# Designs tried in a protein design run: peptides against a protein of PDB entry 5VZU. Part 74

Target 1, 271 residues: chain A of PDB entry 5VZU
Amino acid sequence: GRTLEDIFHEHMQELILMKFIYTSQYDNCLTYRRIYLPPSRPDDLIKPGLFKGTYGSHGLEIVMLSFHGRRARGTKITGDPNIPAGQQTVEIDLRHRIQLPDLENQRNFNELSRIVLEVRERVRQEQQEGGHEAGEGRGRQGPRESQPSPAQPRAEAPSKGPDGTPGEDGGEPGDAVAAAEQPAQCGQGQPFVLPVGVSSRNEDYPRTCRMCFYGTGLIAGHGFTSPERTPGVFILFDEDRFGFVWLELKSFSLYSRVQATFRNADAPSPQ

## One batch from the design tools (peptide; aimed at target 1 Y55 H58 K76 S253)

Design b2_p30_5_s1 (made by RFdiffusion4, then SolubleMPNN; from b2_p30_5, 16 letters changed)
Fold by OpenDDE base, seed 4:
Structure b2_p30_5_s1 (fold): chain B 271 residues (1-271), chain A 30 residues (1-30)
Amino acid sequence: as target 1 above (271 residues)
Amino acid sequence: IHAKPPTPESLERFKKEMEELLKKQKEKEE
């Protein structure tokens, strides 16, 4: 039977081979594609841009963070043996905020798992309901056979004028209390710690976070085999740092903004 | 790096790529 050692050796050999294949592409034919920074919007949670993933021994990973209404997206700029460049490594649902418990309960992986899975089920329900509304709306356009109903000349019904006095019923305009969108209080950052059993490659992660959101991460085998989305938590630490907890992988990824200014990296204005 | 464990499909691809690389190495040594 395959030992754990055999499986590990096969995996490491495959990883080395895939790394070799990727590096050998540099010696043959490179297609250079210009990368444009996403335009910043006033409603963006943080400034969009390039972030460096802290993945320890797996090398340099660059991700572009962009905002798309109530969704954020991390797009791989660097490929790896599992997930090629241009793939959406993380998708964040900004509608589904995750409230972290106190520090004691944050150490409990099962509590975090419960919270994330409850949000996952809500997201699935919303997707099913929205799918049904889109399905039912298309079914009722049966071909209206435009029977040419003949133009019957409807007669001149007469001009009765009478002077009905407008009753001044001064219905008080019910104050539509515009639910003042409470300005997203930049709530005092909450203490943050990783759950027990979540692997961090470095303990040098921020110990305070601003907010968390439900998200999904892309995982795959080598050569992008069997790609799937796994549930996780997007953690906003500050303007320049975010994390992602990969729930099923029991891993944490820290992303830090690339502070380099790129000349002419702005997207061309839509003409 | 967000890796699944090796799948039977990835392992089969790995074997094939190894065979092709070993073939290309032999063809360079001849």
Scores: peptide ipSAE 0.129, ipTM 0.623, DockQ to the pose 0.504
OpenDDE base, seeds 1, 2, 3, 5: peptide ipSAE 0.114, 0.120, 0.116, 0.104; ipTM 0.614, 0.627, 0.619, 0.592

Design b2_p30_5_s2 (made by RFdiffusion4, then SolubleMPNN; from b2_p30_5, 14 letters changed)
Fold by OpenDDE base, seed 3:
Structure b2_p30_5_s2 (fold): chain B 271 residues (1-271), chain A 30 residues (1-30)
Amino acid sequence: as target 1 above (271 residues)
Amino acid sequence: VHAKPPTEESRKRFEEEMKKLLEELKKKLE
């Protein structure tokens, strides 16, 4: 029978050949669109911008990282035979931090899979509950007929009274042991290693990470057929590097900031 | 890059486009 490895190699060869065909066919018909960098906000996890994916044999992959409140998005700037430019290749939920285990347990793919799938179920539950609140909220906007109901009247009255007394009860100040929020030690990344059986195209990835979040990645067949979102882990290494673990694909993608300074690449201020 | 396994339909489409490209290249060399 074909192994998963055989299927992957055949698919990779087909992908390279399709990329060559599409690149060669459209060489004379390239439409260039100006891309603007998203504005940076103080609360952004890292500076938004262009990142280069380390996809080895798939060639140059450019992704725009942007922040949208409690979500981050990786938008494809370069298309490929599976996923065209402008698609959201990754969507990161900044509300759902992934806590990686110790370095020994990080080698266990099943442990990472368990952690990610537990967070996926929480996200699904929150979406179902939020869907119910949005459903109930729409039901109450029945048209309030403005019935003009009438004027009536008067009444009065008055009175006074007084004094009562000063009871002292000296309740002892219970020592609220302020659980010392251990200051999130801002500086020390945790040790990081890929699980066994996760394909990295190179072993040249950061061995420490700052934080991880739940996310979803877009996968498709050639020609953007049957697109779907698969669960994964966004890994922030540093200001200029992040990764994505594609859980179902058992693959890792490293993204490095494009350090080129672009003149006039900032988004025009919304007028 | 993040691809599903190729479908049989995807393979046929690829083979047809490859055949077309080869025929076009051949005509440019004649």
Scores: peptide ipSAE 0.123, ipTM 0.620, DockQ to the pose 0.483
OpenDDE base, seeds 1, 2, 4, 5: peptide ipSAE 0.122, 0.102, 0.098, 0.091; ipTM 0.641, 0.627, 0.626, 0.607

Design b2_p30_5_s3 (made by RFdiffusion4, then SolubleMPNN; from b2_p30_5, 15 letters changed)
Fold by OpenDDE base, seed 4:
Structure b2_p30_5_s3 (fold): chain B 271 residues (1-271), chain A 30 residues (1-30)
Amino acid sequence: as target 1 above (271 residues)
Amino acid sequence: IHAKPLTEEELKRLREEMEELLKKLKEKLE
């Protein structure tokens, strides 16, 4: 039977080859693209910026985290043989918070899978409903040929009828109790553990998280073949760390902020 | 790194490409 060593050796040969192909592609055509840091907005869940992915033996991956209203995006700054640079490795739906169960039930992969798939179906329904509204709105603008209806004559304005007394109907202003969106209590971080069977490659991940959101991760074959979005969980640990659980891959990726200060990395102000 | 689980066919193709690249590397080292 294949030893674990044989599988590791084959996988290491694959990684070396992948790295060699990548390095050889660099020698043929280095396109230098200037990267700008996204501007920070007050409503950003955390400061946008560069994050280092920890993927064990796959090397250094850099992702740009940015916020786009109710969505967050991880964009690959470093490509890999599956997913080129500039691709959106993760897309996070900030409308769909994932509530993690207690620590005991967090160990159950099937429970996490259930929770994520239920949210996936809600997102799918919302997309279908929004697609129908956009479809129906286009159908009714048939060109109404506004036939110029002939100018019927100005009938004379009949006279000022008398001063009807203003009835003081004191309609109580219904207190539109603006449901004060309770400021999302920066809830005490909840205990966090990966489900059994989810590979982290490193057990050195934060054991407390602030909040989780539904997201999708991009997966592909070598050379970016058959790219697809898979369901997952974005886990905010703190201002400088987030994770992504790749549900179908049974994998966890930890991302840590790159603390390097870049001079002149800010996006040019829109003139 | 976020590889789609390779089909057996994709694994086979990748192996063939690897063997060819390893061959070309060997030929450059000789």
Scores: peptide ipSAE 0.169, ipTM 0.647, DockQ to the pose 0.497
OpenDDE base, seeds 1, 2, 3, 5: peptide ipSAE 0.159, 0.164, 0.165, 0.149; ipTM 0.646, 0.634, 0.631, 0.628

Design b2_p30_5_s4 (made by RFdiffusion4, then SolubleMPNN; from b2_p30_5, 15 letters changed)
Fold by OpenDDE base, seed 2:
Structure b2_p30_5_s4 (fold): chain B 271 residues (1-271), chain A 30 residues (1-30)
Amino acid sequence: as target 1 above (271 residues)
Amino acid sequence: IHAKPPTPESLERFRKEMQELLEKLQKKLE
């Protein structure tokens, strides 16, 4: 039978050789594109910029994180054998926060899967409803022929009389102590652990997270074949680190900010 | 990196592309 080691070696050989094919194809057509850093906005969850993916043996992956209102986007700066540069590797819906359970229940992959799939279904319903409102709004501008509604005569409402005695029933308002959902203080990190069976290439990931959001990741076969979006969780650890849990792949990707200061990397002002 | 599990068809295509590359590399070493 194939050992896990044999499968790993075959996959590594495949990956190295694909990387070699891609790099060898560049010998004939080096296209240089200037990359601009997205402008920072006050409402951005963290400073936008370049992040390095920690993928162990797969080499250097660079992703640009940018914010687009209630969405965040990870765009591949480096291509790989599956997904070319410029593709949107992750799309995060900042409207749909994921609440992680306690640390014990975070080890349960099925619990995380349930939470993510429930949010995925809500996102689908919202997209369907928003699609119907945009469709139905065009149809009903049939010309409202302003048929003049005839002035129906004001029937004189009869004067009902006076006397209803005020019964004093002093029912004490039971103080329903509305448990004030303490606004989850944006500053206190939650203990974080990966579910059992989620592969992290490195066990060195932050053990505390600030917040999580629903997102989708792009997956493809070699040569960008059959691309599709898979559900996942964007995990904000801090200003310089985020993760993505690929639910269907049972994998975790850690991204760390590239600390290099780039001169003249700011987006040109729109003229 | 975020590969779909390879299909038999994707593996066969990859093997073919590898073989074509190896043949090109051999011709450059000659």
Scores: peptide ipSAE 0.169, ipTM 0.677, DockQ to the pose 0.565
OpenDDE base, seeds 1, 3, 4, 5: peptide ipSAE 0.162, 0.162, 0.167, 0.153; ipTM 0.683, 0.660, 0.721, 0.658

Design b2_p30_6 (made by RFdiffusion4)
Pose (drawn by RFdiffusion4):
Structure b2_p30_6 (pose): chain A 212 residues (1-129, 189-271), chain P 30 residues (1-30)
Amino acid sequence: GRTLEDIFHEHMQELILMKFIYTSQYDNCLTYRRIYLPPSRPDDLIKPGLFKGTYGSHGLEIVMLSFHGRRARGTKITGDPNIPAGQQTVEIDLRHRIQLPDLENQRNFNELSRIVLEVRERVRQEQQEGQPFVLPVGVSSRNEDYPRTCRMCFYGTGLIAGHGFTSPERTPGVFILFDEDRFGFVWLELKSFSLYSRVQATFRNADAPSPQ
Amino acid sequence: SPKPTELTEEEKEWLEEQLEKHKEEFEEYL
């Protein structure tokens, strides 16, 4: 929904062209691999499926939310040269809920950082052996119309890598649940926010034979 | 991820050539 002008500034003008060129080399001679929608589950769930998400200059990507015990997984359906399609973009720890402060403390980025890194450390120890909402100051959000109320927060980690999916790594963050079909992830080390929203469209023949 | 993507000089040069070759198709694509 833009022209060469709105994009010729600039890093995204490059990424957009590469995508066009790269994808168009297929001239619709394509191979498809099977995917499934995730299993629904009652008590043990807060609703799975496909979501549109913001991935910075790469634009929106489609990500699948699925539940695997005390962890939620976000798996890329569409991706980018940094973190490709088919990878785990996010992992939400559902046993480590993070309390939301009043608006003024939410605005304080360092309080959020200290709190998140604390949880990261408690998690490392374990493994080794709704109210108003605002993003902290200094955290970017491509959306800006992110909901200003939220139901809860959890610790999570996202997968990052340089171009070519080089040296991928987990970085700490916090997952934010807004309503039954909108959620967010604050990328702590990037001071960046990704807003996700449910894909409303219905899909035929997409259920999996079983959870395994 | 929202992490900025860094391209090499070779990749930028190649993209410039591709823009010259496929400008009208790229504009239609946008």

Design b2_p30_6_s1 (made by RFdiffusion4, then SolubleMPNN; from b2_p30_6 with E6V T8S E13K W14K E16K Q18Y E28K)
Fold by OpenDDE base, seed 5:
Structure b2_p30_6_s1 (fold): chain B 271 residues (1-271), chain A 30 residues (1-30)
Amino acid sequence: as target 1 above (271 residues)
Amino acid sequence: SPKPTVLSEEEKKKLKEYLEKHKEEFEKYL
């Protein structure tokens, strides 16, 4: 049987290898690539930018959060032994909101698992249906032989009828009561707790969340072996903090905005 | 990024207890 020392030694070797790959990627970085911040859009869920995240034993990660219509993406700025830099560590489907249960039922991992797996099945069905529509659209362009439809004669344009006077009917401008979109109440965020058995690096995570969405996280073995997408929950806490629950891994990653003002980090205007 | 764990639930528990006990030592190696 594995001793505690064997388990520790294997885990420490992985951590040391991880740290070595992280540090050696900096030392062997013969090429600096400039990273540009994505432009902010009014419809972005929060301001896009750099976030620092923790993956329990996987150390500190830097990710770029960006918005792409109804999707958000976390792109790795830091590579690790499993997943290199430039990969999409998380993909969030902003169409599929997850409603968390009450605080008591949030402690039940099986309840969260049920909710997430039901949303995953809906996403899978939508992808299959959208794939069928794209497939059927290509099949029906059989070469319809363009039989030359005979030139039917241009019937003559009938004459300009006369000067109907503009009646001044002064219809009162009905006050379109613009339903003032009630400013999205900086609403009492929902109480938030991790399910029992979900591992966090620490218990210092926000205990209130604004909203949650279905997403997938990228996982792989060392050297980017057998990369796969695992289901999870994106949790928006506030403008500067989000989390990701890795459902199958039973782990939580907390991401906090990098507050550094980067001079000239804006993407060049698309000329 | 997260990796699938090969550890049993008992090994995970023992590892967690060890990591919690040696947290300050581990934070020096991290």
Scores: peptide ipSAE 0.024, ipTM 0.458, DockQ to the pose 0.197
OpenDDE base, seeds 1, 2, 3, 4: peptide ipSAE 0.021, 0.019, 0.019, 0.019; ipTM 0.437, 0.514, 0.483, 0.450; seed 1 fails the geometry check

Design b2_p30_6_s2 (made by RFdiffusion4, then SolubleMPNN; from b2_p30_6, 8 letters changed)
Fold by OpenDDE base, seed 1:
Structure b2_p30_6_s2 (fold): chain B 271 residues (1-271), chain A 30 residues (1-30)
Amino acid sequence: as target 1 above (271 residues)
Amino acid sequence: SPKKTELSEEEREKLKEYLEKHREEFEKYL
């Protein structure tokens, strides 16, 4: 079988070759596409814009963060050998907050994995239920040709009598203790550490986070082969930094805001 | 020909440990 060394050498050779091909293509045919910064909304989790991220073994990439109601998206501005520019590298579900455990239990990868996979299962169930309601709702709008069925005279059923014995059975209202959703304390930063075995290119990541959300990342082979979504955790550190924990790949990507001001980069106002 | 830098046995073992630790990252990219 291939050794890990063989796989590494083959992968690294291919990766270097692909990077060389991508960089060399820029000398011959540059297609320029104007990128617009998404407009900021009052309900946006942070200001949308350009972030520079470190992806695993592959280097520095530029991602556009944008907000779409209860979803956030990271769109690749730079492409790589696996995932081309314009792909959604991350999709964040802002409805599904992840509560990190205490700092001690955050070192346990299996605990984070459990929490994320439980949220993943809820998201799947909600999608199945919403798919069924949308399916059943479309089936019932068959054209009711209301053929006017002739009004057959309903015979007067006779008025049988009155015996109203009042059974008083006072069923106690079972207090369904609604498990009070502990109001996620929006304001206090939580201590943050990567689980043991999660790779970070840089150990210099923020050690405090504001909030976490369930999300999916896009992964692929070279040349965008067999693309799939993998579960992960979006970590909001501050206004200018977020991370993504790739659960399956046991990797962490740190994204930092590009502080450059761009002239005329705002999206044209929708007319 | 990129010279196969003959990794020392120690460098090979460190490389194997690194590859095993990062296997999924090398098998499929983010």
Scores: peptide ipSAE 0.083, ipTM 0.521, DockQ to the pose 0.036
OpenDDE base, seeds 2, 3, 4, 5: peptide ipSAE 0.049, 0.030, 0.029, 0.036; ipTM 0.493, 0.457, 0.465, 0.467; seed 2 fails the geometry check

Design b2_p30_6_s3 (made by RFdiffusion4, then SolubleMPNN; from b2_p30_6, 10 letters changed)
Fold by OpenDDE base, seed 4:
Structure b2_p30_6_s3 (fold): chain B 271 residues (1-271), chain A 30 residues (1-30)
Amino acid sequence: as target 1 above (271 residues)
Amino acid sequence: SPRRTVLSEEELEKLKEYLEKYKEEFEKYL
């Protein structure tokens, strides 16, 4: 059979060939698009913007991190032979926080896999339930032909008297104690380590994390063939760094904020 | 199956020049 080395060399040759084709055949058709930075919102987990990262064997990538209510998105700014620019390389569900175990159990890939897959099944259930509610709501708009039932002039039944004694039933307004969503304590960063068997291109990843969330990454064959979403973990390290653990790929991508300030990169105000 | 892109002889020569130019960049991924 082909060795893992043979498969790797063939894959690298194909990546090089694809990179060559993109740079030599499509250079004459390069459409430059202006990229706008997403506006920052107060509820954004971190400031949105450009991040540099590594994906698998593709090397350095640029992604745009943006927030969309309870979802975060990493959009590819740089394309690769598998996934074109403008695709959502990662989609993060900010509703599904992952609590990492202790540092010893974080080394166990099977434990991380269990945690992630349990969250994946919850997300699938929520999507199915929400899909059913949206389906049932459409079925009941049968056109009630409101036949105009003729206005029978039902008689003026007499104005019997006023003497409704005001029952003082002082129903105490049950203080709906709005459970103050305790501002998620920016707790001291939890010790962080990659599981055994998760590949990292750089061992210089942060050894503490603030928060983790369930997410999905986009994977595809060359030329964007058979695109699929694979489960993973978004790891917030700090204001300028996040990671993504690709569970099925057993790989880790570290993303760091691009510190360059861009003049006139703000989205035009919607006119 | 990796779709073998059939290159012309001219594209093959340009590919060799490209590979030579970027060899050190690619060796970091090997």
Scores: peptide ipSAE 0.027, ipTM 0.432, DockQ to the pose 0.103
OpenDDE base, seeds 1, 2, 3, 5: peptide ipSAE 0.022, 0.024, 0.021, 0.022; ipTM 0.527, 0.565, 0.556, 0.548

Design b2_p30_6_s4 (made by RFdiffusion4, then SolubleMPNN; from b2_p30_6, 10 letters changed)
Fold by OpenDDE base, seed 1:
Structure b2_p30_6_s4 (fold): chain B 271 residues (1-271), chain A 30 residues (1-30)
Amino acid sequence: as target 1 above (271 residues)
Amino acid sequence: SPKETVLSEEERKKLKEELEKHREEFEKYL
């Protein structure tokens, strides 16, 4: 029977071959683009920069993490047979925090799935409502041809009188039940474990996380066929590590900061 | 992308055929 090692070697040879074929197909059309590190902003969740994927069957995966207001993006610096370089491998919605359950309930994939799908539905509703407001707002900007309506002399309607009745009615101030924004306990790491049935190529992932957010990951077939966004969870472990749980794929990707200092990699200041 | 690209047997065959076609080029890069 094939050993697990034989299967792994055959699969690795196929991945190397795919990489070779794809790189060779581009040999005549290799466009080198300078990549700049995004500038750090005070409101950035962590320092933006290059992160190495540790999960890669495809070898070295490098992703640029960047922040764009209430969104974060992981942009592929290295392409793979499925997803070319420059694609947004992950998009994170920093408005939609995922609250992980206790450590026991974190083992339940169906519970994580429920939580993520509920957030996905809220995001869809917000997009539909915002789409309707944008649609109605565009419909009302019909060019009002300001036909100069002739100045009809508005007759002086008369000065009717003074009646002063002082009706008292003391309407009770309805208690606006301030929905207690549970203070996002920003500071305490929580115990973290992958759900049962989520594959990790390395069990050496952090067992404590700071925050989780709703996100979407890009998936495609070979040659970037049928690209789609799949729901997932962005997991911030620390300043130098984050993960992504691909919900539909039942897989986990760990990313670690590239500690290399790049000279002259900063984006030119916008003049 | 964590689509474990389990190549179909047909894709695997086609990929091996393309490997064999590029073998001399591939061997120069090794």
Scores: peptide ipSAE 0.023, ipTM 0.465, DockQ to the pose 0.479
OpenDDE base, seeds 2, 3, 4, 5: peptide ipSAE 0.019, 0.021, 0.023, 0.023; ipTM 0.469, 0.442, 0.528, 0.478

Design b2_p30_7 (made by RFdiffusion4)
Pose (drawn by RFdiffusion4):
Structure b2_p30_7 (pose): chain A 212 residues (1-129, 189-271), chain P 30 residues (1-30)
Amino acid sequence: GRTLEDIFHEHMQELILMKFIYTSQYDNCLTYRRIYLPPSRPDDLIKPGLFKGTYGSHGLEIVMLSFHGRRARGTKITGDPNIPAGQQTVEIDLRHRIQLPDLENQRNFNELSRIVLEVRERVRQEQQEGQPFVLPVGVSSRNEDYPRTCRMCFYGTGLIAGHGFTSPERTPGVFILFDEDRFGFVWLELKSFSLYSRVQATFRNADAPSPQ
Amino acid sequence: SPTFPAATMMDPDEVLERLQQHDFMLPDGP
């Protein structure tokens, strides 16, 4: 929904062109691989499926939320040269809820960082052996109309890599649940926010034969 | 040059439309 002008500034002009050129080399001679929608589950769930998400200058990407015990997974359906389609973009630790401060403390980025890194450390120890909401100051959000109320937060990690999916790594962050079908992820080391929203469309023949 | 699954470079809304058309198959390559 833009022209060459609105894009010619600039890093996204490049990425958009590459994509157009690259994808269009297929001339609709494509191979498809099977995917499934995730299994629903009662008590042990807060709702799975496809979501549209903001991935910075790459624009929106489609991500599938699925539940695997005390961890939720976000798997890329569409992706980008940094983190491709089919990868785990996010992992939410559902046993490590993070309490939300009043608005003024939410605004303080360092409080959020200290709190998140604390949980990261407690997690490393374990493995080794709604109210008003606002983003902290200095955290970017492409959306800006992110909901200003939220139901809960959890520690999680996101996958990052340089161009070509080089040296991928987990970086700490915090997952934010807004309502039944909108959620967010604060990328701590990037001071960046990704807002996700449910894909409302209904899909035929998409259920899996079983959880395995 | 690195190579990627086709869905890595495609438009999201296009991918959603293709999933509706191709029995929920995801574009993967040529």

Design b2_p30_7_s1 (made by RFdiffusion4, then SolubleMPNN; from b2_p30_7, 10 letters changed)
Fold by OpenDDE base, seed 3:
Structure b2_p30_7_s1 (fold): chain B 271 residues (1-271), chain A 30 residues (1-30)
Amino acid sequence: as target 1 above (271 residues)
Amino acid sequence: EPKFPAATFMDPDEVLELLLKHNMLLPSGP
């Protein structure tokens, strides 16, 4: 079978060859477009911007992280032989938090797989239900022919009948001890380790994470053939670092913020 | 648009240099 080394070597050779072909083709015809950093919003999980990511055998890539309500998106600024620049490499559902198990059970890939696939199934169900509500709401605008219902006469207000008194029954309101939802300790990072059999380009990844979310990653064959979305886990480590576990690929990508100050990087305000 | 934008195969550090030097100019292709 192909070793991971063989796959790495083949992908690197193809990257070099494709780089040579495409650079040679574009040398005389390169146009440039201006890109802008996404606007920062107070509700953004972290500051949006450029990150340097690791993609296994493909090396280092630049990704733009942006927030879109309850979704986050990683968009490729650079690419590889499989996924071109401009593609959404990751899409994160900020509604669907992944709860990692304890550190001992985090080593079990099957446990992480179970947790992620359960969340994927919930997301699929919610999409089906929301599709049904949007379908039913359009059907009931049958033209209400406003038939003028005839003015039925004001029947008189019958009288205030009387007194009935009595019963005191002082049922003690049982103290429903509202189980104090322990305030999700939003501040303490959870110990983090990759499952056994998940490959990382570098073992130097943060060993503590703040939050995890369900997401999908884009995969394709060489030349962007048969592109598909695969389930994964977005891992927020800190303000400047996040990861993505590609569940089906059993791989991990680490993304680190580009610390450079970009001038005039803000989109011109729509005047 | 070309299937592979020019930035696809560029070195990430070269792309970052272009973005820094040219105020967020990215190679887009022909």
Scores: peptide ipSAE 0.485, ipTM 0.918, DockQ to the pose 0.656
OpenDDE base, seeds 1, 2, 4, 5: peptide ipSAE 0.014, 0.014, 0.000, 0.013; ipTM 0.498, 0.443, 0.381, 0.407; seeds 2, 5 fail the geometry check

